# Ledger of designs, part 37: peptides against a protein of PDB entry 3C66

Target 1, 189 residues: chain A of PDB entry 3C66
Amino acid sequence: KSWANLFEKNDFFFRYKFYLEITAYTRGSDEQHLKWSGLVESKVRLLVMKLEVLAGIKIAHPFTKPFESSYCCPTEDDYEMIQDKYGSHKTETALNALKLVTDENKEEESIKDAPKAYLSTMYIGLDFNIENKKEKVDIHIPCTEFVNLCRSFNEDYGDHKVFNLALRFVKGYDLPDEVFDENEKRPSK

## One batch from the design tools (peptide; made by RFdiffusion4, then SolubleMPNN)

Design b1_p12_6_s4 (from b1_p12_6, 5 letters changed)
Fold by OpenDDE base, seed 2:
Structure b1_p12_6_s4 (fold): chain B 189 residues (1-189), chain A 12 residues (1-12)
Amino acid sequence: as target 1 above (189 residues)
Amino acid sequence: MPRIENSVFIPD
């Protein structure tokens, strides 16, 4: 397939067995999130470059567009819950306890001015060079460097009450529902 | 605090 096909959603989220999720969280204003997520997204290519040179990684292909969502987030506990549960199909149902902000409800009085958590998630499809099934690939260094790079850009991003960044390794069958259309069936185990 | 999945184990 052409490179163009690699960045089409339908192909991308079925092409790889493994994915790295990069989620920028903001509990604050839309403007704050725009800046934070924009920064994170601007650095993803650097992470890809670092991943590609790892011996165990054959392919690291970024999906070109972020997935956006926002929730009413009244408390810090809610924010922590979002960070804990988001990014995995196994756990994302817990998010149903929170009000998802949609185009249909964003102007409702109870939602419009409510505290919100904003999420922007980038995905990297991964293919591995595996000689042995027990082989382990350590992505600690590139991931840590990526987080540090993003967090260090502005001192404000050190405020974990507002800004957070998570990298999650997920299997294709455990991708969040957001990456699939209603008519698409998630990959099987 | 940031959450990082820092190791990948390749399943069967």
Scores: peptide ipSAE 0.037, ipTM 0.689, DockQ to the pose 0.671
Fold by OpenDDE base, seed 1:
Structure b1_p12_6_s4 (fold): chain B 189 residues (1-189), chain A 12 residues (1-12)
Amino acid sequence: as target 1 above (189 residues)
Amino acid sequence: MPRIENSVFIPD
């Protein structure tokens, strides 16, 4: 099998017990988001490299295609709610309180010119060395370096009212619905 | 404010 197979959806979201979600948030224009998310996505491979060399991590495999979504986001509180609730099956139903922007509704008058929050999410599947099942693996250093790398690229990215970046460690059974097809059953606990 | 969940215990 070629390395290209690792970048196909296939069974990626069933292959690992643990995933690291990297989400770039933008409350602003689509142009702002394209620049911000593009930067974040371009640096994910560097994070993978840093994770792979940790003694406790056996494998860190990126799913190279981002998941894209956007919501009508009238207030800063809505923006905070999105960042709090997105990325976990346990909490994502709270997002139903907001209007999801779709190809079908994006031209509606109430949506077209509304303030929006844009989301781009990358996933890394993680496999750990199980020599000591009580061993704690600390990914703080690589993750912090990654955030600093992205935020320092442009001074504008320091505005947390517009640009945000979250890294969430998630178990396979708690992955968001977006990663599964309609005919797929999510992994069991 | 970036949010990082950065610790994991190797489970059974």
Scores: peptide ipSAE 0.032, ipTM 0.687, DockQ to the pose 0.699
Fold by OpenDDE base, seed 4:
Structure b1_p12_6_s4 (fold): chain B 189 residues (1-189), chain A 12 residues (1-12)
Amino acid sequence: as target 1 above (189 residues)
Amino acid sequence: MPRIENSVFIPD
């Protein structure tokens, strides 16, 4: 397949055993999130480049389209909970305690003007080189550099009450439900 | 602080 073909959803979330999730969080306005998530998304290619040159990584393949979601988020604790629970199938059910904003409900009085947490998530599929037993690949440095790059772009992005950025290493069987269609079966453990 | 889960162990 060409790169272009691989950037389509297709079997992307079945192709790799491992994924890196990059989620930009915003508790604020849609405008704030648009700017923040747009920045993060614009820098993903730089992270990919840094990952690709690691000896233990055979491929770092970005999925080109972000996954968007938003929740009613009345408290900071709720915001922290979202950040803690999102991105893993093991924990994402906890998000059911919050109201997911949808096209169908966004105009409801209780939702329209409610505080929101916005999420934009990018995915990178990872394949590793296995040369040694118990080989360890540390992606801490490139990930940290990526976060610093994004947060340093604007002073406002240092406000963790509003803007957050999380990178989560996730196995394929633990990907969030959002990446699969209703007719797709989650990869087995 | 940002949350980063960034280590992978690859068994044979």
Scores: peptide ipSAE 0.037, ipTM 0.681, DockQ to the pose 0.688
Fold by OpenDDE base, seed 5:
Structure b1_p12_6_s4 (fold): chain B 189 residues (1-189), chain A 12 residues (1-12)
Amino acid sequence: as target 1 above (189 residues)
Amino acid sequence: MPRIENSVFIPD
């Protein structure tokens, strides 16, 4: 298969058993999020390179496009809830308590000027070396280095009330609904 | 705070 085929949306999210989700969160302005998410996205290739050299990882393939979403987020508790619940099919239904901003509703008066949390999520498909079933792959170091790299770029990004960055390891059957089309069936366990 | 997954067992 060509690289172009690998990076097609419906093919990518059925190809791997495991994924690493990288989500940049911003509770602030769209401009703030554009800068923050753009920075994070620009550094993902460095994380991929660090993951690829781990003995237990056979393949680390990034999906080239971010998934964008935003919620009305009136409180800090709501912001924490988003960060806790987003990124897993098991927990994402809790986000229904918040108003998702869509193209259809973004111009509504109650939404247009409301405080918002912006999310940009990048995905890395992972294939592991299964030669030793008892082997444990520790991705803590490269992930921590990635977070530190992004956070240290600008002093403003140290404000956790505004800017956050999460890396979540997720099985394919537990990917968020956003990665699938309405007519696609979720991968089975 | 940032959330990072630490380690993964190699699947069967």
Scores: peptide ipSAE 0.037, ipTM 0.685, DockQ to the pose 0.677

Design b1_p12_7_s1 (from b1_p12_7, 6 letters changed)
Fold by OpenDDE base, seed 4:
Structure b1_p12_7_s1 (fold): chain B 189 residues (1-189), chain A 12 residues (1-12)
Amino acid sequence: as target 1 above (189 residues)
Amino acid sequence: MPRIENSVFIPD
């Protein structure tokens, strides 16, 4: 397949055993999130480049389209909970305690003007080189550099009450439900 | 602080 073909959803979330999730969080306005998530998304290619040159990584393949979601988020604790629970199938059910904003409900009085947490998530599929037993690949440095790059772009992005950025290493069987269609079966453990 | 889960162990 060409790169272009691989950037389509297709079997992307079945192709790799491992994924890196990059989620930009915003508790604020849609405008704030648009700017923040747009920045993060614009820098993903730089992270990919840094990952690709690691000896233990055979491929770092970005999925080109972000996954968007938003929740009613009345408290900071709720915001922290979202950040803690999102991105893993093991924990994402906890998000059911919050109201997911949808096209169908966004105009409801209780939702329209409610505080929101916005999420934009990018995915990178990872394949590793296995040369040694118990080989360890540390992606801490490139990930940290990526976060610093994004947060340093604007002073406002240092406000963790509003803007957050999380990178989560996730196995394929633990990907969030959002990446699969209703007719797709989650990869087995 | 940002949350980063960034280590992978690859068994044979």
Scores: peptide ipSAE 0.037, ipTM 0.681, DockQ to the pose 0.685
Fold by OpenDDE base, seed 1:
Structure b1_p12_7_s1 (fold): chain B 189 residues (1-189), chain A 12 residues (1-12)
Amino acid sequence: as target 1 above (189 residues)
Amino acid sequence: MPRIENSVFIPD
């Protein structure tokens, strides 16, 4: 099998017990988001490299295609709610309180010119060395370096009212619905 | 404010 197979959806979201979600948030224009998310996505491979060399991590495999979504986001509180609730099956139903922007509704008058929050999410599947099942693996250093790398690229990215970046460690059974097809059953606990 | 969940215990 070629390395290209690792970048196909296939069974990626069933292959690992643990995933690291990297989400770039933008409350602003689509142009702002394209620049911000593009930067974040371009640096994910560097994070993978840093994770792979940790003694406790056996494998860190990126799913190279981002998941894209956007919501009508009238207030800063809505923006905070999105960042709090997105990325976990346990909490994502709270997002139903907001209007999801779709190809079908994006031209509606109430949506077209509304303030929006844009989301781009990358996933890394993680496999750990199980020599000591009580061993704690600390990914703080690589993750912090990654955030600093992205935020320092442009001074504008320091505005947390517009640009945000979250890294969430998630178990396979708690992955968001977006990663599964309609005919797929999510992994069991 | 970036949010990082950065610790994991190797489970059974």
Scores: peptide ipSAE 0.032, ipTM 0.687, DockQ to the pose 0.708
Fold by OpenDDE base, seed 5:
Structure b1_p12_7_s1 (fold): chain B 189 residues (1-189), chain A 12 residues (1-12)
Amino acid sequence: as target 1 above (189 residues)
Amino acid sequence: MPRIENSVFIPD
């Protein structure tokens, strides 16, 4: 298969058993999020390179496009809830308590000027070396280095009330609904 | 705070 085929949306999210989700969160302005998410996205290739050299990882393939979403987020508790619940099919239904901003509703008066949390999520498909079933792959170091790299770029990004960055390891059957089309069936366990 | 997954067992 060509690289172009690998990076097609419906093919990518059925190809791997495991994924690493990288989500940049911003509770602030769209401009703030554009800068923050753009920075994070620009550094993902460095994380991929660090993951690829781990003995237990056979393949680390990034999906080239971010998934964008935003919620009305009136409180800090709501912001924490988003960060806790987003990124897993098991927990994402809790986000229904918040108003998702869509193209259809973004111009509504109650939404247009409301405080918002912006999310940009990048995905890395992972294939592991299964030669030793008892082997444990520790991705803590490269992930921590990635977070530190992004956070240290600008002093403003140290404000956790505004800017956050999460890396979540997720099985394919537990990917968020956003990665699938309405007519696609979720991968089975 | 940032959330990072630490380690993964190699699947069967």
Scores: peptide ipSAE 0.037, ipTM 0.685, DockQ to the pose 0.686
Fold by OpenDDE base, seed 2:
Structure b1_p12_7_s1 (fold): chain B 189 residues (1-189), chain A 12 residues (1-12)
Amino acid sequence: as target 1 above (189 residues)
Amino acid sequence: MPRIENSVFIPD
């Protein structure tokens, strides 16, 4: 397939067995999130470059567009819950306890001015060079460097009450529902 | 605090 096909959603989220999720969280204003997520997204290519040179990684292909969502987030506990549960199909149902902000409800009085958590998630499809099934690939260094790079850009991003960044390794069958259309069936185990 | 999945184990 052409490179163009690699960045089409339908192909991308079925092409790889493994994915790295990069989620920028903001509990604050839309403007704050725009800046934070924009920064994170601007650095993803650097992470890809670092991943590609790892011996165990054959392919690291970024999906070109972020997935956006926002929730009413009244408390810090809610924010922590979002960070804990988001990014995995196994756990994302817990998010149903929170009000998802949609185009249909964003102007409702109870939602419009409510505290919100904003999420922007980038995905990297991964293919591995595996000689042995027990082989382990350590992505600690590139991931840590990526987080540090993003967090260090502005001192404000050190405020974990507002800004957070998570990298999650997920299997294709455990991708969040957001990456699939209603008519698409998630990959099987 | 940031959450990082820092190791990948390749399943069967």
Scores: peptide ipSAE 0.037, ipTM 0.689, DockQ to the pose 0.680

Design b1_p12_7_s2 (from b1_p12_7, 6 letters changed)
Fold by OpenDDE base, seed 3:
Structure b1_p12_7_s2 (fold): chain B 189 residues (1-189), chain A 12 residues (1-12)
Amino acid sequence: as target 1 above (189 residues)
Amino acid sequence: APRIENSVFVPD
C-alpha cells in the first residue's frame, strides 16, 4: 500500500484535517498491557482497509508507531476519567490531576508499586472526498467490528475494569500535545 | 462499553 511509504513522523500530524485515534487502555500490569496493546496494534491495518473502501473516505493513513503513556491510577473513577479526558487538547489538561509516570520518577517508592493505567494510542490520518455538498460518513460498522475483533481474542479482554478500547475522531487542531515536538506549533482552526 | 466515534462530516 502507498501509505506504507510514510515512514517518518515528518508532517504527518499537519498533513490531515482529521484523525482517528485508537487507544488501548489497561489498568493492571505492564505485561497485561503489552499483550492487549500489541493485539490492538496488530489489527489496525484491518481497520484501515475497512475505512479506505468507504465512499466518503479518500485516504486513511496510519501512523506507524504508537504513543505510550501511563498514569498512577488509584481508583476506578480515575480510570474512567482518563478514558473520558484523554485524546483531545480541549480536555487533556484534566489529566494533570494525576501523576504521569516518567523515566525520572518510575523508581520512586510512591510510584513504583502504585496501581497504574497504561495507554497506547495509534493515529490514522483521514482525507475525505470533496463534493458540492457536505455528507455524513458513518464509520460505526467498521469501528464496531474492530472493537469486537480485539475483544473476542481472549475472554479476559471482556473485563472493562482492566481492558478498554476507544476510538475517537478529532480535528487536527484538537490533537493531543503528545503528537507535536517542542519546536512545532499545533495547527490552528 | 467502548467509546466509538461512529460518524464524521465530509467537508465541502
Scores: peptide ipSAE 0.039, ipTM 0.698, DockQ to the pose 0.670
Fold by OpenDDE base, seed 2:
Structure b1_p12_7_s2 (fold): chain B 189 residues (1-189), chain A 12 residues (1-12)
Amino acid sequence: as target 1 above (189 residues)
Amino acid sequence: APRIENSVFVPD
């Protein structure tokens, strides 16, 4: 399979055992999110470059398309919950307590003008050079640098009430449902 | 605040 094929959905979310999720959160306007998520997405390639040079990482392969979702987010607590629960199949069911904004419901009066939390998530598939199960790869440095890079780009992005950025290491079987089609079976352990 | 899971472990 060519690299080009891997940038398409195809079997990308089945090919790797491990993934790094980069999620940009915005509790505000869609315009705010567009700018914030766009910035984050534009910097992902730099993170990939930093990951690729780590001795323990054989491959860091980005999925080229972000996954987008938005929720009605009436309170700051809701926003915190989203940030806590999103990104893992194990915990994402908690998000069912919130109203997912869809094309079908976005014009409803109760949703249209409601406070929103917007999410854009990029995925990086990871393959490792580590054979010893007890060995670990520390991705703290590149990830921290990435966050700092994004956050420092604009002073407004320092407002955590509005803008947030999370990087989550996730196993393939714990990927969120959003990455799979209805007819696809999620990977097993 | 930003959240980073900074360690990668090979699962058993």
Scores: peptide ipSAE 0.039, ipTM 0.687, DockQ to the pose 0.647
Fold by OpenDDE base, seed 1:
Structure b1_p12_7_s2 (fold): chain B 189 residues (1-189), chain A 12 residues (1-12)
Amino acid sequence: as target 1 above (189 residues)
Amino acid sequence: APRIENSVFVPD
């Protein structure tokens, strides 16, 4: 199963120079997030299909398992900060100002009933056709279509105070720490 | 607000 191996971690986060991060955000209940993130995740394969047919894209490979995290998120400003800082190694340390919810602390009184922001992130590895020098590859159309597809599924998903969806183009050396094991060295610039 | 970073240049 050579194709199946591409969906395992293996060296996925070392294999490509470029990645597209798809993050579903929810500031609300876990039930709200499960529905929202589940919908987004179910549509990622359609985005991959749209990316694959672009002339400038040689390969678009999804990592099939989402990365999930949640933070105590007392204010709207905190929620905006999460969306701004998450998804890049350059900026993710700013998230240390917030309390990360873990299996170890989730039952603490200060965390259990606190307002939370939930995050689910999918990754697509990208390889480009380099034969055409300085070719501009515009993924705006497929990405916009993807966002519209997800947002239009339910009227509630139009509430940006609760539900958000971000697509971030990231270089391999700037991937978040979450994708690497402790024994792995981050790709060099 | 939603963010889309959606363009790249294939380097020579």
Scores: peptide ipSAE 0.038, ipTM 0.683, DockQ to the pose 0.648
Fold by OpenDDE base, seed 4:
Structure b1_p12_7_s2 (fold): chain B 189 residues (1-189), chain A 12 residues (1-12)
Amino acid sequence: as target 1 above (189 residues)
Amino acid sequence: APRIENSVFVPD
């Protein structure tokens, strides 16, 4: 099945048991994030290619549109918390402690000029080979290469206080709420 | 599915 069929949300987040989340974080300006996330997103196809050649991976299909959000992030600890808690339904409720920036509130003075953490997340659906069900699949190599590729593009991206990149392996039932519509029920275990 | 942990990967 071609990637083109997966450009729309449709049932993408119900299609696979496993997903790889790629999240670009920026604690800085929206311009900084645009450049950083744009770079990361532009390289996702390379990661997909590397994943596809792994013996244990049958399919690696990217969802081509990023999920974007931003939070008021006054402290570095908040930034670390975001990176720790985001991307999993089990932990994402912790983000409720932070002020989510929305179209409705972004012009408020307390939010407009506040330090922010920007998030852009890409998703890759994964299907594994049946023959390798009992085998451990190590995706750390391609993931590390991907991170290094992105981080090495510009010296500025080495500043972890501003730019971060995380890859999270999640099961379908643990996907963040953001991927589901209000009328959709998340997959069960 | 193969044995792979649900985890966050953040390289050093």
Scores: peptide ipSAE 0.040, ipTM 0.725, DockQ to the pose 0.094

Design b1_p12_7_s3 (from b1_p12_7 with A2P K3R F5E)
Fold by OpenDDE base, seed 1:
Structure b1_p12_7_s3 (fold): chain B 189 residues (1-189), chain A 12 residues (1-12)
Amino acid sequence: as target 1 above (189 residues)
Amino acid sequence: SPRIENSVFTPE
């Protein structure tokens, strides 16, 4: 039902204490990013399936829509900085040093033809079934398999100067600002 | 190496 989906969307980023972020990066053309991010997004359901069968994971719930952004990215160092700082509230303020591309500014001469980094991020909410709170959970294998699956699809995706893929485990209170509305309060620690 | 961060964790 459409209303059920709406309610789930409304509280998705408050429902879980833990999230897995999947971000596809492209420093190149819009066409390159559309192909790369589209491929990554098409494989997320496979990662969810692999996570769901892990003994310690009770729920792996994907958010259905990607978050999309792009930055002016003049240098390779800027590209590395984006990949390092994006995805965490603790570090995302560093991105303010770069020019965010928006509908309002995309036609400006300094932005329109500038080198850009494109970002598409998918989120998976996680709930755990552990008897001991000190027990560790390891999702490294399914995450690695997912990355290998995406990068092996086309030899061009092996070029890390252009295409990158990051998976980050993040606590709810450290989610990026992009997932919250202006009138919403960030979850507490 | 793939950029996979915090893939081993204690969910607390």
Scores: peptide ipSAE 0.530, ipTM 0.944, DockQ to the pose 0.826
Fold by OpenDDE base, seed 3:
Structure b1_p12_7_s3 (fold): chain B 189 residues (1-189), chain A 12 residues (1-12)
Amino acid sequence: as target 1 above (189 residues)
Amino acid sequence: SPRIENSVFTPE
């Protein structure tokens, strides 16, 4: 669709009141994550198509670029914590307990050789029909189908200790800090 | 089951 060129980053995360976050997690190698996240990203358009045909959804607009981050992740509990806390401004401060991998610290010996969790997140802005705003919207089925599609691509992706995929519906004021620039103010409730 | 959060909602 032509809508991909209509919005810039600065406009996208202020344009909608609601967003769907799609996060691919990998606790393993960078190569593993590249393949996993690349697959997930390649299928996002199919999810958009399924969302657009739902009666309550007026617009489903994907942001074109993923947000990337990685953390030192020594334990499986840490991996679960990341998956639980990431994706919401309300809870993301819990991630401060983990070491964020940056360009500045990635070559440190304690970080370079440490187990890591990689995150790639795609965002879909959602607009709803006015007539349906007072009714519940259910996107669980298309989301489930999307997860199944991604997981079924390769047998290895069935290993939840390594590969995970999460979809989260969030309001604009609860978007993670990563989507805003330093000079941008977070939307209010 | 897959991690799908808040997939049933009222868009208020």
Scores: peptide ipSAE 0.508, ipTM 0.940, DockQ to the pose 0.790
Fold by OpenDDE base, seed 5:
Structure b1_p12_7_s3 (fold): chain B 189 residues (1-189), chain A 12 residues (1-12)
Amino acid sequence: as target 1 above (189 residues)
Amino acid sequence: SPRIENSVFTPE
């Protein structure tokens, strides 16, 4: 398939058995998040390059469009919960305890001026060499280097109370609901 | 410490 075909959402999230999620979190203003998430997104290609050269990884293909969401986040504990539960279908139902900000409700009085956590998530589809499928793959180093690169760009990004960055390896059948349309069935094991 | 989950895995 052409690269253009792989950039379509419905094809991309059924093509690979494994994905790497890169989520930029911001508990603050939308302006803060735009800067932070924009920086993270601009660096994803560097992570892809580092993943591609690993012996066990055959393909590291980025999905170019970020998935964006925001929640009313009144406490730091809520912020930690979001970071803990987001990114996996197994745990994302816990986020239902928080108010999801939508285009339909963002102008409501109780939501408009409420403290918010913003999320922007990039996905990388991963394909592995067959000879390595029975062996462990370690992507910790390139992921750590990526986080350090993003965090070091501006001293403000060292404030974990506001800015956070998470990388999570996820199997295709455990992808968050956000990547699928309502009429699509998620992949099985 | 960075939040990196499941960075060591078996592709099964």
Scores: peptide ipSAE 0.494, ipTM 0.937, DockQ to the pose 0.803
Fold by OpenDDE base, seed 2:
Formats: sequence, C-alpha cells, structure tokens
Structure b1_p12_7_s3 (fold): chain B 189 residues (1-189), chain A 12 residues (1-12)
Amino acid sequence: as target 1 above (189 residues)
Amino acid sequence: SPRIENSVFTPE
C-alpha cells in the first residue's frame, strides 16, 4: 500500500484501534469558523510531529480532510452540550436534540438566521508501541501545547463563548458515525 | 489497549 492510499477514507477509520480527534468549535458566524478552523487545521501537522516522537507512539497518521458539521445552537447550554457529546458514538445521539444544519434545510427561515455552532474535526490515527495494557502513554503535553498554540494566535480565540478546541482520544469502535458511510460496518470492540 | 489519563483534552 502506498503512503497516499493511507490517507484515503477507504480504510483509514478501520486501520487503527485508536484515534485522536481534534475539533474546532465556533458559535458564531461562518466567517469566524472559517478562520478558526483553518488555523487549527494548519497546525495539526505540528501536533503530529510532537506525537510521533513520543516513545509510546509508533504512528501518528493524520487524515487529511476535516469533517464539517453545524447545528442550530440557540443557547450556551446547547453549545456546552455539543462540546460534551460530540466525538463519541456513545454520546453523539444526544445531538439529535439539536437541529443539524444540512444543505436541504439551511435556507429554512427557522435555520437560516439562527445561532449556529460550527464543528470542524480532524482525525489522527494512532498506533502504539506499548502492548501492555497497564502501560501508559501521556499525550497531555503535546495536546496542551497544541491548544495553547492555537488559542494564543489571536486574542479573539480566548473567548470560550465563541471559540473552542477539544482533543478527544477515541477508540475505533467509538468513532462518530460521520466517519463511516452508510454501507460501512462500524469496527467491533 | 494503552491507557491515557484523560480521554478529552480541553485546556484553556
């Protein structure tokens, strides 16, 4: 398999047991999100570099394309809920309480001008050197540095009411539905 | 499976 093939969606989300999700959240305008998510995405390669040098990590392989979604988000509580529930198959069903913005409904009057939360998620597949379940790999440092790097780029990004950034460690079987096609079977535990 | 302290990172 060529290196290029590893970046294809075809088997990327089946190749690894573990993934790191990097989600940029914006409760604001599309323009705000474009800038914020673009910044985050532009820095992902730096995070990959930091992850690759960790002793416990054999491979940190980024998926090249972000996953985009947006929800009607009328309240701050809704925004918090999105950040809490998104990114895990176990919890993502809670998002059904919110209106997902789609191409089909985006022009509806109740949606078009409604407050929205925008999500852009990048994925990194992880392969570990450690086979012992009791052995720990600490990715806190590189992840924290990454967040700080993104947040410090512009003072506006310090406004947590608008801009947020989360990194979630997820097992393959718990990946959000968005990464799979309807005809694809979710990886088993 | 390897263990990681926190599954979610949201540092400020």
Scores: peptide ipSAE 0.043, ipTM 0.727, DockQ to the pose 0.084

